Peptides against a protein of PDB entry 2AZE. Designs and how they scored, part 161

Target 1, 148 residues: chain A of PDB entry 2AZE
Amino acid sequence: AQECQNLEVERQRRLERIKQKQSQLQELILQQIAFKNLVQRNRHAEQQASRPPPPNSVIHLPFIIVNTSKKTVIDCSISNDKFEYLFNFDNTFEIHDDIEVLKRMGMACGLESGSCSAEDLKMARSLVPKALEPYVTEMAQGTVGGVF
Target 2, 101 residues: chain B of PDB entry 2AZE
Amino acid sequence: GRLEGLTQDLRQLQESEQQLDHLMNICTTQLRLLSEDTDSQRLAYVTCQDLRSIADPAEQMVMVIKAPPETQLQAVDSSENFQISLKSKQGPIDVFLCPEE

## One batch from the design tools (peptide; made by RFdiffusion4, then SolubleMPNN)

Design b1_p24_2_s1 (from b1_p24_2, 11 letters changed)
Fold by OpenDDE base, seed 4:
Structure b1_p24_2_s1 (fold): chain B 148 residues (1-148), chain C 101 residues (1-101), chain A 24 residues (1-24)
Amino acid sequence: as target 1 above (148 residues)
Amino acid sequence: as target 2 above (101 residues)
Amino acid sequence: SSATRARLQAISQRVNQQLANVLI
């Protein structure tokens, strides 16, 4: 009947919304884990060195990176106030945000690809509030959204 | 019947969505706390060695861009146009090149 | 690596200066 049809439409609508929120939540979790893990790594390193690194030896978040072949010719135009940059390349380039950099560094413990060792998963769980641990487990197993 | 089943499904989906909202709020709160924690921000850094692990400067030019919040980035990567445009509204943009060593 | 950002900054400054010269 029409009533059932209406509910089916609503069901589909809610499923799609949930899927979107799942994606957003996963990204937020990965960001949290990556940031906290980075901080812990650096804290430990500084403790071992008994001093922080020189201020001009590190790059603080946030940032993005652009990489291209060394052979790529780059023309750059910069405004006087440095508010505007224009880069023209004669070949392809890649852009990575800081989160992606952290992921590739392993700061998200392989959770981004569901490729966590037991130790990675333990680390990931330790870097989130208790309420998020079950979801981290689901991410590691690749079972997020399995109910839907 | 079918109506009762659908009704039950919708209730379950509502509960699931509410749980997701709750978890997202927790995450957002944690990220905010990290951003407000001075020690965490001090320790939130990478090194050139880290960046070399992503793109080795021996083979690739690695450029680091630090821009203020709300900076607009437009990128075109096509056969006829390879371009990056940055427009900041809140301050100067800083660009760094990673050395090989 | 020690003085990494310092080296990066120095390189960036030189590049920016060159670009500024072209834009003049």
Scores: peptide ipSAE 0.017, ipTM 0.862, DockQ to the pose 0.025; fails the geometry check
Fold by OpenDDE base, seed 5:
Structure b1_p24_2_s1 (fold): chain B 148 residues (1-148), chain C 101 residues (1-101), chain A 24 residues (1-24)
Amino acid sequence: as target 1 above (148 residues)
Amino acid sequence: as target 2 above (101 residues)
Amino acid sequence: SSATRARLQAISQRVNQQLANVLI
């Protein structure tokens, strides 16, 4: 029936939208965990040192990282006001945003890859509001995607 | 029947989406709170040692870019062109080279 | 220490000074 066909289309549309939102939610959770974990790490470190690090010894978020082989030749052009930069490389490069850096640092507790130890999972859960804990668990188990 | 089943599915999906929206709202709220908390922002930093764990300057050149919000980044990484273009509208862009040690 | 933002900035400043005024 035409009605059923229309509803099937709508069903598929909603499923796809839900999938997109699930992905967005997962990223938001990871960002939250990574950020809070970073802050917690640094707070603890500063407490142990009994002082903040020297102001010029750290790089505050936000930032991006570009890395390439040390052998890569880089040509740079900069506007006089430093509003515009142009980098030309003679070989491949990598770009990482700060969130990706944090993930690679383990700040997301391996949740991004579902590689959480029991301790990692405990940490991850502790860094989100109670309402998000079940979802964190699902992420760790790789069971996200079910209807809830 | 089929129609009833589909209708039920749509209702369930709607409920699921509402739950997702709720959770997303919680997340976005938390992130906003973090962005507005001065102490959190003060502690939101990495070190050169952290960056070395991502790309060791012994083997890689590591460039740090601090750009104002809404800065446009265009990157091309192909066999014929390797380029990064940055264009800010809100202020100067700062670029730092991470030392090996 | 060479592994500080100050060191990074110093390098950046040299680069910026050398390459400034080459774009639009």
Scores: peptide ipSAE 0.017, ipTM 0.864, DockQ to the pose 0.027
Fold by OpenDDE base, seed 3:
Structure b1_p24_2_s1 (fold): chain B 148 residues (1-148), chain C 101 residues (1-101), chain A 24 residues (1-24)
Amino acid sequence: as target 1 above (148 residues)
Amino acid sequence: as target 2 above (101 residues)
Amino acid sequence: SSATRARLQAISQRVNQQLANVLI
């Protein structure tokens, strides 16, 4: 009886860990797709323009963005060595990491929300190794984790 | 019996987890390869136009933060306090605004 | 841009004295 109880606890622990890993894997896939798609887009754009964009016109990864109303008053304090920043706002703000920015740009092909068109899904599959294609398909269908 | 069933379930879950680990390793490897590729790094950028597409500077101020790895970020967004604190241990933090055009 | 960064830094200089004990 005690042994069974211990195994049931372990079972639940493993199920939870698997669930967490599924989430992590999905995020990794999205990151990969978004990154590769971004690189592909920019490569194509530069080829078409026959030149790279001006250096000051682009933001290289990694980065984060903070957005707030233009009416928001921001007080900024910076240490002399620029190692520390403190921003005080008089109203709400939003923070987004670069991956979220890429997702909103459509670089993840709508896979993050399961809203892939046929073309989006084709693109997404083309940007991952073959071993990951089934998982991409499952993500698009919203059927990830159904095997458990 | 119950014990045999649980034992079998655990073995099956172990196999499933191993499969996930394998897929994760594939993903991680691909990401590392991309991060190590100089051409990919050069092309890994967004434009101000991209940022405007998700947060139009006509309506929103868009601040870009580039910080070294392991930079600490703390944010408070409450009715009474709106604050962001950044602390780097590996180098200077760069902050700039996305221009409105 | 560098100009924007400079502007932010200038603003910070005005405020930094108030946080001298907080910022390193």
Scores: peptide ipSAE 0.018, ipTM 0.863, DockQ to the pose 0.030
Fold by OpenDDE base, seed 1:
Structure b1_p24_2_s1 (fold): chain B 148 residues (1-148), chain C 101 residues (1-101), chain A 24 residues (1-24)
Amino acid sequence: as target 1 above (148 residues)
Amino acid sequence: as target 2 above (101 residues)
Amino acid sequence: SSATRARLQAISQRVNQQLANVLI
């Protein structure tokens, strides 16, 4: 019947939306873990040093990094007010946002790649509210993807 | 029947999505709390050592971009064109070059 | 000292100044 067909279309739509939300949730969890872990690391480091770092010795989030071979030739055009930049490279480059940098620093405990040890998983769980712990566990196991 | 089965499936999917929404709200709330906490923001930083650990300046040039909110970034990375364009409307863009040492 | 934002900024400023002198 037409009604059943309509419901099947809606079912598929909802399944796709759920899939998208699962992906978004995983990313949000990774961001939370990464940020909290970074803060924790720095707090501990400052405690050990008994002082905060000099203000001009650190780079606060947010930021973007661009990296390329040191042999890459870069031509740069800059407006006098520094509102506009144009970089031309003679070879490939990479762009990473701060979240990706944190992941590569290990701030997400390897959870992003399913490469977390038992200790990493314990850390990850400790950095999220209790309600999110089961999902973190599922992420570590690679079992996220089903319908709740 | 089929209709009842589909109706039940949709109800279950709705409940599942609501649970996801709930978890996402919790997570978003935590991120917002981090953004609002001055101590957390003060501690939300990386060092040049951190950046070197990701891309060794001995092999890679590492450039850090600090731009005002809503800055436009356009990038082209193809065999024929390698380009990055930045355009800010809210202030100057700061670019830092990470030294090799 | 070499791992400070201040130094990075100084380097960037020199580079930017050089580029500005040539391209602006």
Scores: peptide ipSAE 0.017, ipTM 0.864, DockQ to the pose 0.026

Design b1_p24_2_s2 (from b1_p24_2, 14 letters changed)
Fold by OpenDDE base, seed 3:
Structure b1_p24_2_s2 (fold): chain B 148 residues (1-148), chain C 101 residues (1-101), chain A 24 residues (1-24)
Amino acid sequence: as target 1 above (148 residues)
Amino acid sequence: as target 2 above (101 residues)
Amino acid sequence: SSETKEKLKKLSEKVNKMLKNVLI
């Protein structure tokens, strides 16, 4: 009886760990797709323009975005060496990392929200190794979450 | 019996986790390859137009923060306090405001 | 045309000019 109880506890622990890893894997896949798609887009754009963009006209990863209403008053304190910043807002704000920005740009092909067209899915599959293609398909269908 | 069933479940879960680990390793490897590829890193950028597409500066102020690795970010977003704190130990932090046009 | 970093408003520089550096 005690042995069975111990095994059930361990079972539940493993199930939870697997669930966490599934989430992590999905995020890694999305990151990979987003990055590769971004690079591909920019490469194509530069080829079409027959030149790279001006060096100072782009924002390289990594970065963070903060957005708030234009009416929001922001008080900023900065250290002399620019190592520390303190922003005080009089209203709500949003923070997004570069990956989230890429997702919102559509670089993850809508896979992150299950809003993936046939073309988007084709693109997504093309941007991952073959071993990951089945998982991408499952993500698009919303069927990820089972134990395999 | 119950014991045999649980034992079998644990074995199957172990195999499933190993498969996940393998797939994660594949992903991590691909991301590392991108990180190590100079051309990919050169092309890993967004434009102000991209930022405007997700947060219109006509309505939203958009700040871009470039910070060294391991920079600490703390944020409070409550009814009484709206604050962002940045602390870097590896270099200066750069903050830009995305223009409307 | 694409925006340039020069067109971006550099908040850090602006803050340095307007405010005391109170953070250490």
Scores: peptide ipSAE 0.017, ipTM 0.859, DockQ to the pose 0.027
Fold by OpenDDE base, seed 1:
Structure b1_p24_2_s2 (fold): chain B 148 residues (1-148), chain C 101 residues (1-101), chain A 24 residues (1-24)
Amino acid sequence: as target 1 above (148 residues)
Amino acid sequence: as target 2 above (101 residues)
Amino acid sequence: SSETKEKLKKLSEKVNKMLKNVLI
């Protein structure tokens, strides 16, 4: 009985660890797809334009986005060396990292929400190594979480 | 029996975790390769048009922050206080405004 | 122009100029 109890505790510990790793893997896959898709899009666009965009017209990763109403009043304090910033707003704001921005741009092909068309799924699969394709399919179907 | 069943479950879970570890290793390797590829990094950018697509400057002000690694960011968003604090230890912070279309 | 509309404005330069010698 005690041995079985010990094994049950270990079983639960392993299940929780696996669940955490599944979430981490899903995020890694989404990041990979988003980055590769972004690079592919930009490469194609530059080829069509036969030139790269002007340097100050693009934002290279990594970055953070802050958005708020255009009516929001913002007061800013900045150190002389630009090492420190303080922004005070009179209303609510939102902060997004670059990965979230890419997801909202559709760079992850809707895989993050399980909202993939056949074309989206095809694109997503093409942007990962073959070994990851089955997992991408499971993510698209919302069937991730089972024991392998 | 129950003991045999639990033992079998643990073996199966171990196999599943090993499979996950393998897949994660593949993913991290791919991401490292991307970070090491100069051309990929050159092409890893968004435009003002992209930002307008997710937060239209006609309605929203969009600020872009580029800071050195490990820059500290603190944010307070409450009815009484709305604040963002940035502290860099590795260099200056750059702040950009996405122009209204 | 479309190109001009695609350019980013550096707030840091303007802010730094306006808030010279300000420390947090």
Scores: peptide ipSAE 0.021, ipTM 0.859, DockQ to the pose 0.026
Fold by OpenDDE base, seed 2:
Structure b1_p24_2_s2 (fold): chain B 148 residues (1-148), chain C 101 residues (1-101), chain A 24 residues (1-24)
Amino acid sequence: as target 1 above (148 residues)
Amino acid sequence: as target 2 above (101 residues)
Amino acid sequence: SSETKEKLKKLSEKVNKMLKNVLI
């Protein structure tokens, strides 16, 4: 009886851990696809232009963006060494990390929402190692979540 | 019985977790390879046009923040106050605006 | 574009100047 109870607790612990790892793996896959797709896009664009973009016209990863209305008043405080920043807004703002930006750009092929076309899925599969392709397919179908 | 069933479940879960760990290792390795490739890092950028597609600077101000790894970011977005705090211990933080056009 | 580059530079400089005047 007590042994069964202990094993049940362990079972639940393992199930929860697996769930967390599944979430982490999905995010890692999305990052990989997004990064590789971004690199390919830029490589192709530079080849077509026969030159790289102007240095001050691009933002290298990593970064974050903050957006708010142009009418929003922003007060900024900065330390002497630029190690600390404080921004005060008089209205709401949004923060996006670089991965979220890439997703919204379509770099993850819509896989993040399970809303990818056949062509998008083909692209996504081509950007991951063979061992990850089945998981990409499951993500596209929204069938990830089971224990395999 | 119940004991046998639970024991079997635990074995199956162990195998499943090992498979997940393997896939995660593969994925982590790929990301590491990208980070170590100089050409890939050179090409790992977005443009102002990309940012405008996410948040149009014609209507919204878009601020870009470049911070060292492990920089602390705290944000408060409530009716009481709207604040962003950044604290780095590894180097200076760079902040700039995305132009409208 | 060159125009975008210049605008970005100017805006960046403006932000930097503003921040330098507000020290913690």
Scores: peptide ipSAE 0.017, ipTM 0.858, DockQ to the pose 0.026
Fold by OpenDDE base, seed 4:
Structure b1_p24_2_s2 (fold): chain B 148 residues (1-148), chain C 101 residues (1-101), chain A 24 residues (1-24)
Amino acid sequence: as target 1 above (148 residues)
Amino acid sequence: as target 2 above (101 residues)
Amino acid sequence: SSETKEKLKKLSEKVNKMLKNVLI
């Protein structure tokens, strides 16, 4: 029936939208966890050292990293005002944003891959508001979206 | 029947979406709070040691790019061309290397 | 700051977009 067909179309539309929002929410959660965990780590480290690190020894967010083999030849062209950069490489390179760096550092507690230990999960949960804790649990278990 | 089933599904999906929207709002609020907290921003940093842990400068050169908002980034990684282009409209771009030591 | 957040967002978006395109 036409009515059922219309509802089926709407159902599919909603499912796709939910899927997109789930992905967005997961990323937001990971960012929050990673940032808070980083801040906590650094706060603790500075307390232990009784001083902040030298200003030129740290990279504040946001940033991007580019890595390539040490053997890669890089040609860099920079505008006079430093508004434009052009890098030419003779070999492959990798680009990572700061969030990816934090994930690789373990700041997201392995939640990004569903590889959380009990301690990791506990940490992750502690870094989000209570309302987000169930979703963090679902992410850790890989059960997000299982109801659909 | 089929109609009843679909109707029920749509109701459940609506509830799920509303929950997601709510959770997203909570999360974005938390991120805003972090961005507005001076102490948090002061502590939001990584070290060269951190970068070495994920990209060993003994084998890899690690370049750090700090750019203003709205900076355009284009990259080509192919056998014919390996290129990164950056274009800022709001200020200078800062690029530096993470030392091996 | 608000600027910091916006900067982070924009840079991340650009990188993510690029990475997706490369992986496709």
Scores: peptide ipSAE 0.022, ipTM 0.867, DockQ to the pose 0.050

Design b1_p24_2_s3 (from b1_p24_2, 13 letters changed)
Fold by OpenDDE base, seed 5:
Structure b1_p24_2_s3 (fold): chain B 148 residues (1-148), chain C 101 residues (1-101), chain A 24 residues (1-24)
Amino acid sequence: as target 1 above (148 residues)
Amino acid sequence: as target 2 above (101 residues)
Amino acid sequence: SSATKKELKQKSERINNLLKNVLI
């Protein structure tokens, strides 16, 4: 019946929305873990050194990284007020946001790829509120996407 | 019947979505708290060594971009054009290179 | 040791100055 068809459409709509929210939640969790882990790392390092690093020796979030071969020729045009930049490369480049950098640094404990050791998973769980721990576990197991 | 089954499915999906929303709210709140915590922000940094671990300047040139919020970044990476455009409306953009060790 | 952010910026500026760029 028409009613059943309407409900099936709605069902599919809801499923897609849930899927999107699951993806968003996973990313938010990864960001939280990565950020907290970074802060924890640096806090410990500064405590061990008994002093903070020189202010200009570190790069605070947020930032963007661009990398390319050292052989790549780069032309840069900058406005007088430095509000506008234009970079032209003669070869391919990569752009990474700070979150991706943190992930590659292992700050997300390998959770982003489902490559968590038991120790990694323990760390990841410790960096989220209790309510999120089950979801972290599911992420590590690759069992996300199920219906709650 | 079929109608009853679909109705039940929708109810279950609604419950699942509500749970997701709750978890997302928790997570978003945590992130906001972190962004507002002075000590956390002070400690939210990476080093050049960290960046070298991602892309070694011995082989790769590593450029760091610090841009104000709402800065527009456009990138084209194709055989015809390799370009990055940055446009800020809230202040100057800082760009610097990560040196080799 | 790694250069400071300030030094890195100066390096970038020097590099840019060596390029025949057009100011936007």
Scores: peptide ipSAE 0.019, ipTM 0.865, DockQ to the pose 0.026
Fold by OpenDDE base, seed 1:
Structure b1_p24_2_s3 (fold): chain B 148 residues (1-148), chain C 101 residues (1-101), chain A 24 residues (1-24)
Amino acid sequence: as target 1 above (148 residues)
Amino acid sequence: as target 2 above (101 residues)
Amino acid sequence: SSATKKELKQKSERINNLLKNVLI
């Protein structure tokens, strides 16, 4: 019946939307864990040093990094007001945002790849509200994706 | 029947989506609170050592870009063209290199 | 010793100053 066909279309639409939201939630959780873990690390380090680092010695979020071989030739053009930059490379480069950098630093506890030790998982769980802990566990186990 | 089955599926999917929305709201609230906490923002930093740990300047040149919000970044990475373009509308862009040890 | 952001920026500027087409 046409009614059943309409409901099947709606079902598929909802399934796709849920899939998208699952992906978004996972990313949000990773961001939260990474940020809190970074802050915790730095707080601990500053306490041990009994002082904060010099202001110009650190890079505050947000930022972007570009990396390429040290042999890559780079030409850079800058506007007078420094509002515009143009970089030309003679070889490939990589661009990473701050979140990706934090992940590579291990700030997301390996949760992004499902490669969590027991201690990593414990840390990850401790950095989220209680309501999010089950989802963190599912991410660590690679069991996210089902509709519950 | 088929109709009842589909109706039940939609109800279950609605419940699942509501659960996801709830969790996302919790998460976005936490991120907002972090952005509003001045101490957290003060501590939200990395070091040059951190950057060296993920891209060693002994092998890789590491460039750091600090740009105002909404800065446009365009990148082309092909066999014939390798280019990055930055354009800010809210202020100057800061670019600096991470040194080797 | 660790370099500051300011020092790193200055280094970047020095590198750029070596280029002939520095200004857009």
Scores: peptide ipSAE 0.020, ipTM 0.866, DockQ to the pose 0.026
Fold by OpenDDE base, seed 3:
Parts: sequence; structure tokens; C-alpha cells
Structure b1_p24_2_s3 (fold): chain B 148 residues (1-148), chain C 101 residues (1-101), chain A 24 residues (1-24)
Amino acid sequence: as target 1 above (148 residues)
Amino acid sequence: as target 2 above (101 residues)
Amino acid sequence: SSATKKELKQKSERINNLLKNVLI
């Protein structure tokens, strides 16, 4: 019947939307863990050093990094007010946002790849509210993707 | 029947989506708390050593971009065109290199 | 050696200026 067909279309649409939200939630969780872990690391480090790092020795979030081979030739043009930049490369480059950097630093405890040790998972769980702990566990196990 | 089954599925999907929304709200709340905490923001930094740990400056040039919010970034990475364009409307863009050592 | 943000900025600025002059 036409009614059933319409509902099936809606069902599929909702399923896709849920999948998108699942991905977004996972990213938000990773971001939260990474930020909190970073802050915790730095706090501990500063306490151990009994002083903060020199102000100009650190890069505060947010930031973006671009990396390319040292052999890559780069041409850069900048507007006088520094509002516009144009970089031309003669070879491939990579761009990473700060969150990706934090992930690569291990700040997300390997949860992003489902490669968590028991200690990593414990850390990850400790950095989220209790309501999110089950989801963190599912992420670590790679079992996220089903419908609740 | 089929209609009842589909109707039930849609109800369950609605509940699932609501749960996701709830969890997402929890996450965004936590992130906002971090952004509003002065001490947390002070401690939200990486070092050049951190960057070296993920992209070896001995082999890779590492450029850091600090841009105002809503800065437009356009990147083209193809065999015939390798380009990054940055355009800010809210202030100057800061670009600096991470040293090798 | 550890470099400050200021030092890094200055280095980048010098490089940028050089590249800018080449492109103009």
C-alpha cells in the first residue's frame, strides 16, 4: 500500500539521520576527552615544574597545522592587513585541525580508532559524565552503530 | 501487520534519536563549561614538542595557523594544483613555523 | 632547541616577506 511505502521512505530517512548523529556524538565525545585530557596533562606538568611554561612557548587552541615535505617549494602571498593568505605548493600537503592533532598525541586515549588499552579506556571513562560512559565503552569495542 | 510494524519501527527510531540528542546535549554542555573556564582555556595548549611528536620537522615542514573565527579556508590538493587560501573578515591571521628543534 | 611563539612568528614573517617579494 502507498501508506506503507511512505512510512518505509521515512524510516530510511530517519535511519540515515540517526547514523549521522551517532557520528557527531562520537566526535563530540572524542573532543571532550581530548580537551580534558590535554588540560589535565598540562596542569600536572606545570605543577611538577612548579611554574607555567613561558608564555610564548605554547600554542593555544584553536589552531590549524599544515605540513608538507621540507623539499616542497612554497610560495606565499599575504595581504597588507594579513587578512588574506595564499599558499601555493609544488607538491602535496596535509592540513590538520587541533582536534586531529590532539588525537594523534593520544589525548583521545586511542578511542578514535578503537585501540584502547585497559588503562586508556579507564582514563577515557573518567573524563566523561557518567551518562556517557556506556557509549565510550561501546566506542572502544567498536560496537557503536546499532539503534538504541 | 506490515503497517503496524513500520509504525512501531518509527516510534523506536524516534526514541533512539531523542536519546542521541540528549547525549549530545550533555557533551556540548561539557564543552561549553571547558570553554568558559579560564583556567582550562589557559591550559588548553600544545607545545612545539607535541607537534614534533606527530609530524617530524626533520622531514616535514610544520606551519601553524591561528585564525579568527569564521575564517575561510580553501584547500586544493591535486596532481596539478596544490593550494591553500585563507580569508579572514574578523582580524589578522597569524602564521608561524614550528622549528625543527 | 625550544623556540618561542614570537621567534617562530618572526621567522615566518621573514619567510613570508621574502616570498611576497618574489611573487610581486
Scores: peptide ipSAE 0.019, ipTM 0.865, DockQ to the pose 0.026; fails the geometry check
Fold by OpenDDE base, seed 2:
Structure b1_p24_2_s3 (fold): chain B 148 residues (1-148), chain C 101 residues (1-101), chain A 24 residues (1-24)
Amino acid sequence: as target 1 above (148 residues)
Amino acid sequence: as target 2 above (101 residues)
Amino acid sequence: SSATKKELKQKSERINNLLKNVLI
């Protein structure tokens, strides 16, 4: 019947929306863990050094990283007010946001790939509210994807 | 019947989505609290050493971009052209290179 | 290979300025 067909369409719509939100939640969790872990690392490092790093030696979030071969020829055009930049490369480049950088630094404890040790998982769990711990566990096991 | 089954599924999906939304709200709240904490923001940094760990400036040129919120970034990386365009409407963009040594 | 952010910026600016001059 047409009514059943309409409900099936709606069911599929909701399933897709849930899937999207699951992806968003996982990313939010990773961001939270990475950020808190970074802050914790730096706090510990500063305590060990008994002083903060030189102000001009650090890069605060947020930032973007662009990398390419040192042999790549780069042409750069900048507006006078520095509101606009144009870079032309003669070869491939990579762009990474700060979260991706943190992940590559291990700040997300390998949770992003489901490749975390027991200690990494313990750390990850300690950096989120209790309500999120089960989800972190599922992420580590690669079992996220079901509907509650 | 089929209708009853679908109706039940939709109800269950609604409850599941509400739970998901709740978890997301918890996450966003935590991130907001971190953004509002002065000490956390002070400690939210990476070093040149960190950047070297992901892209060695000895082999790769590493450029850092600090831009105001909502800055537009467009990138084209194809066999025909390689380009990055940045456009800010809220302030100047800062770009600097990581040293090799 | 320890340089300050300020030094990094200056290096970038020098490079960019050079590139600008070449492109003009």
Scores: peptide ipSAE 0.019, ipTM 0.864, DockQ to the pose 0.025; fails the geometry check

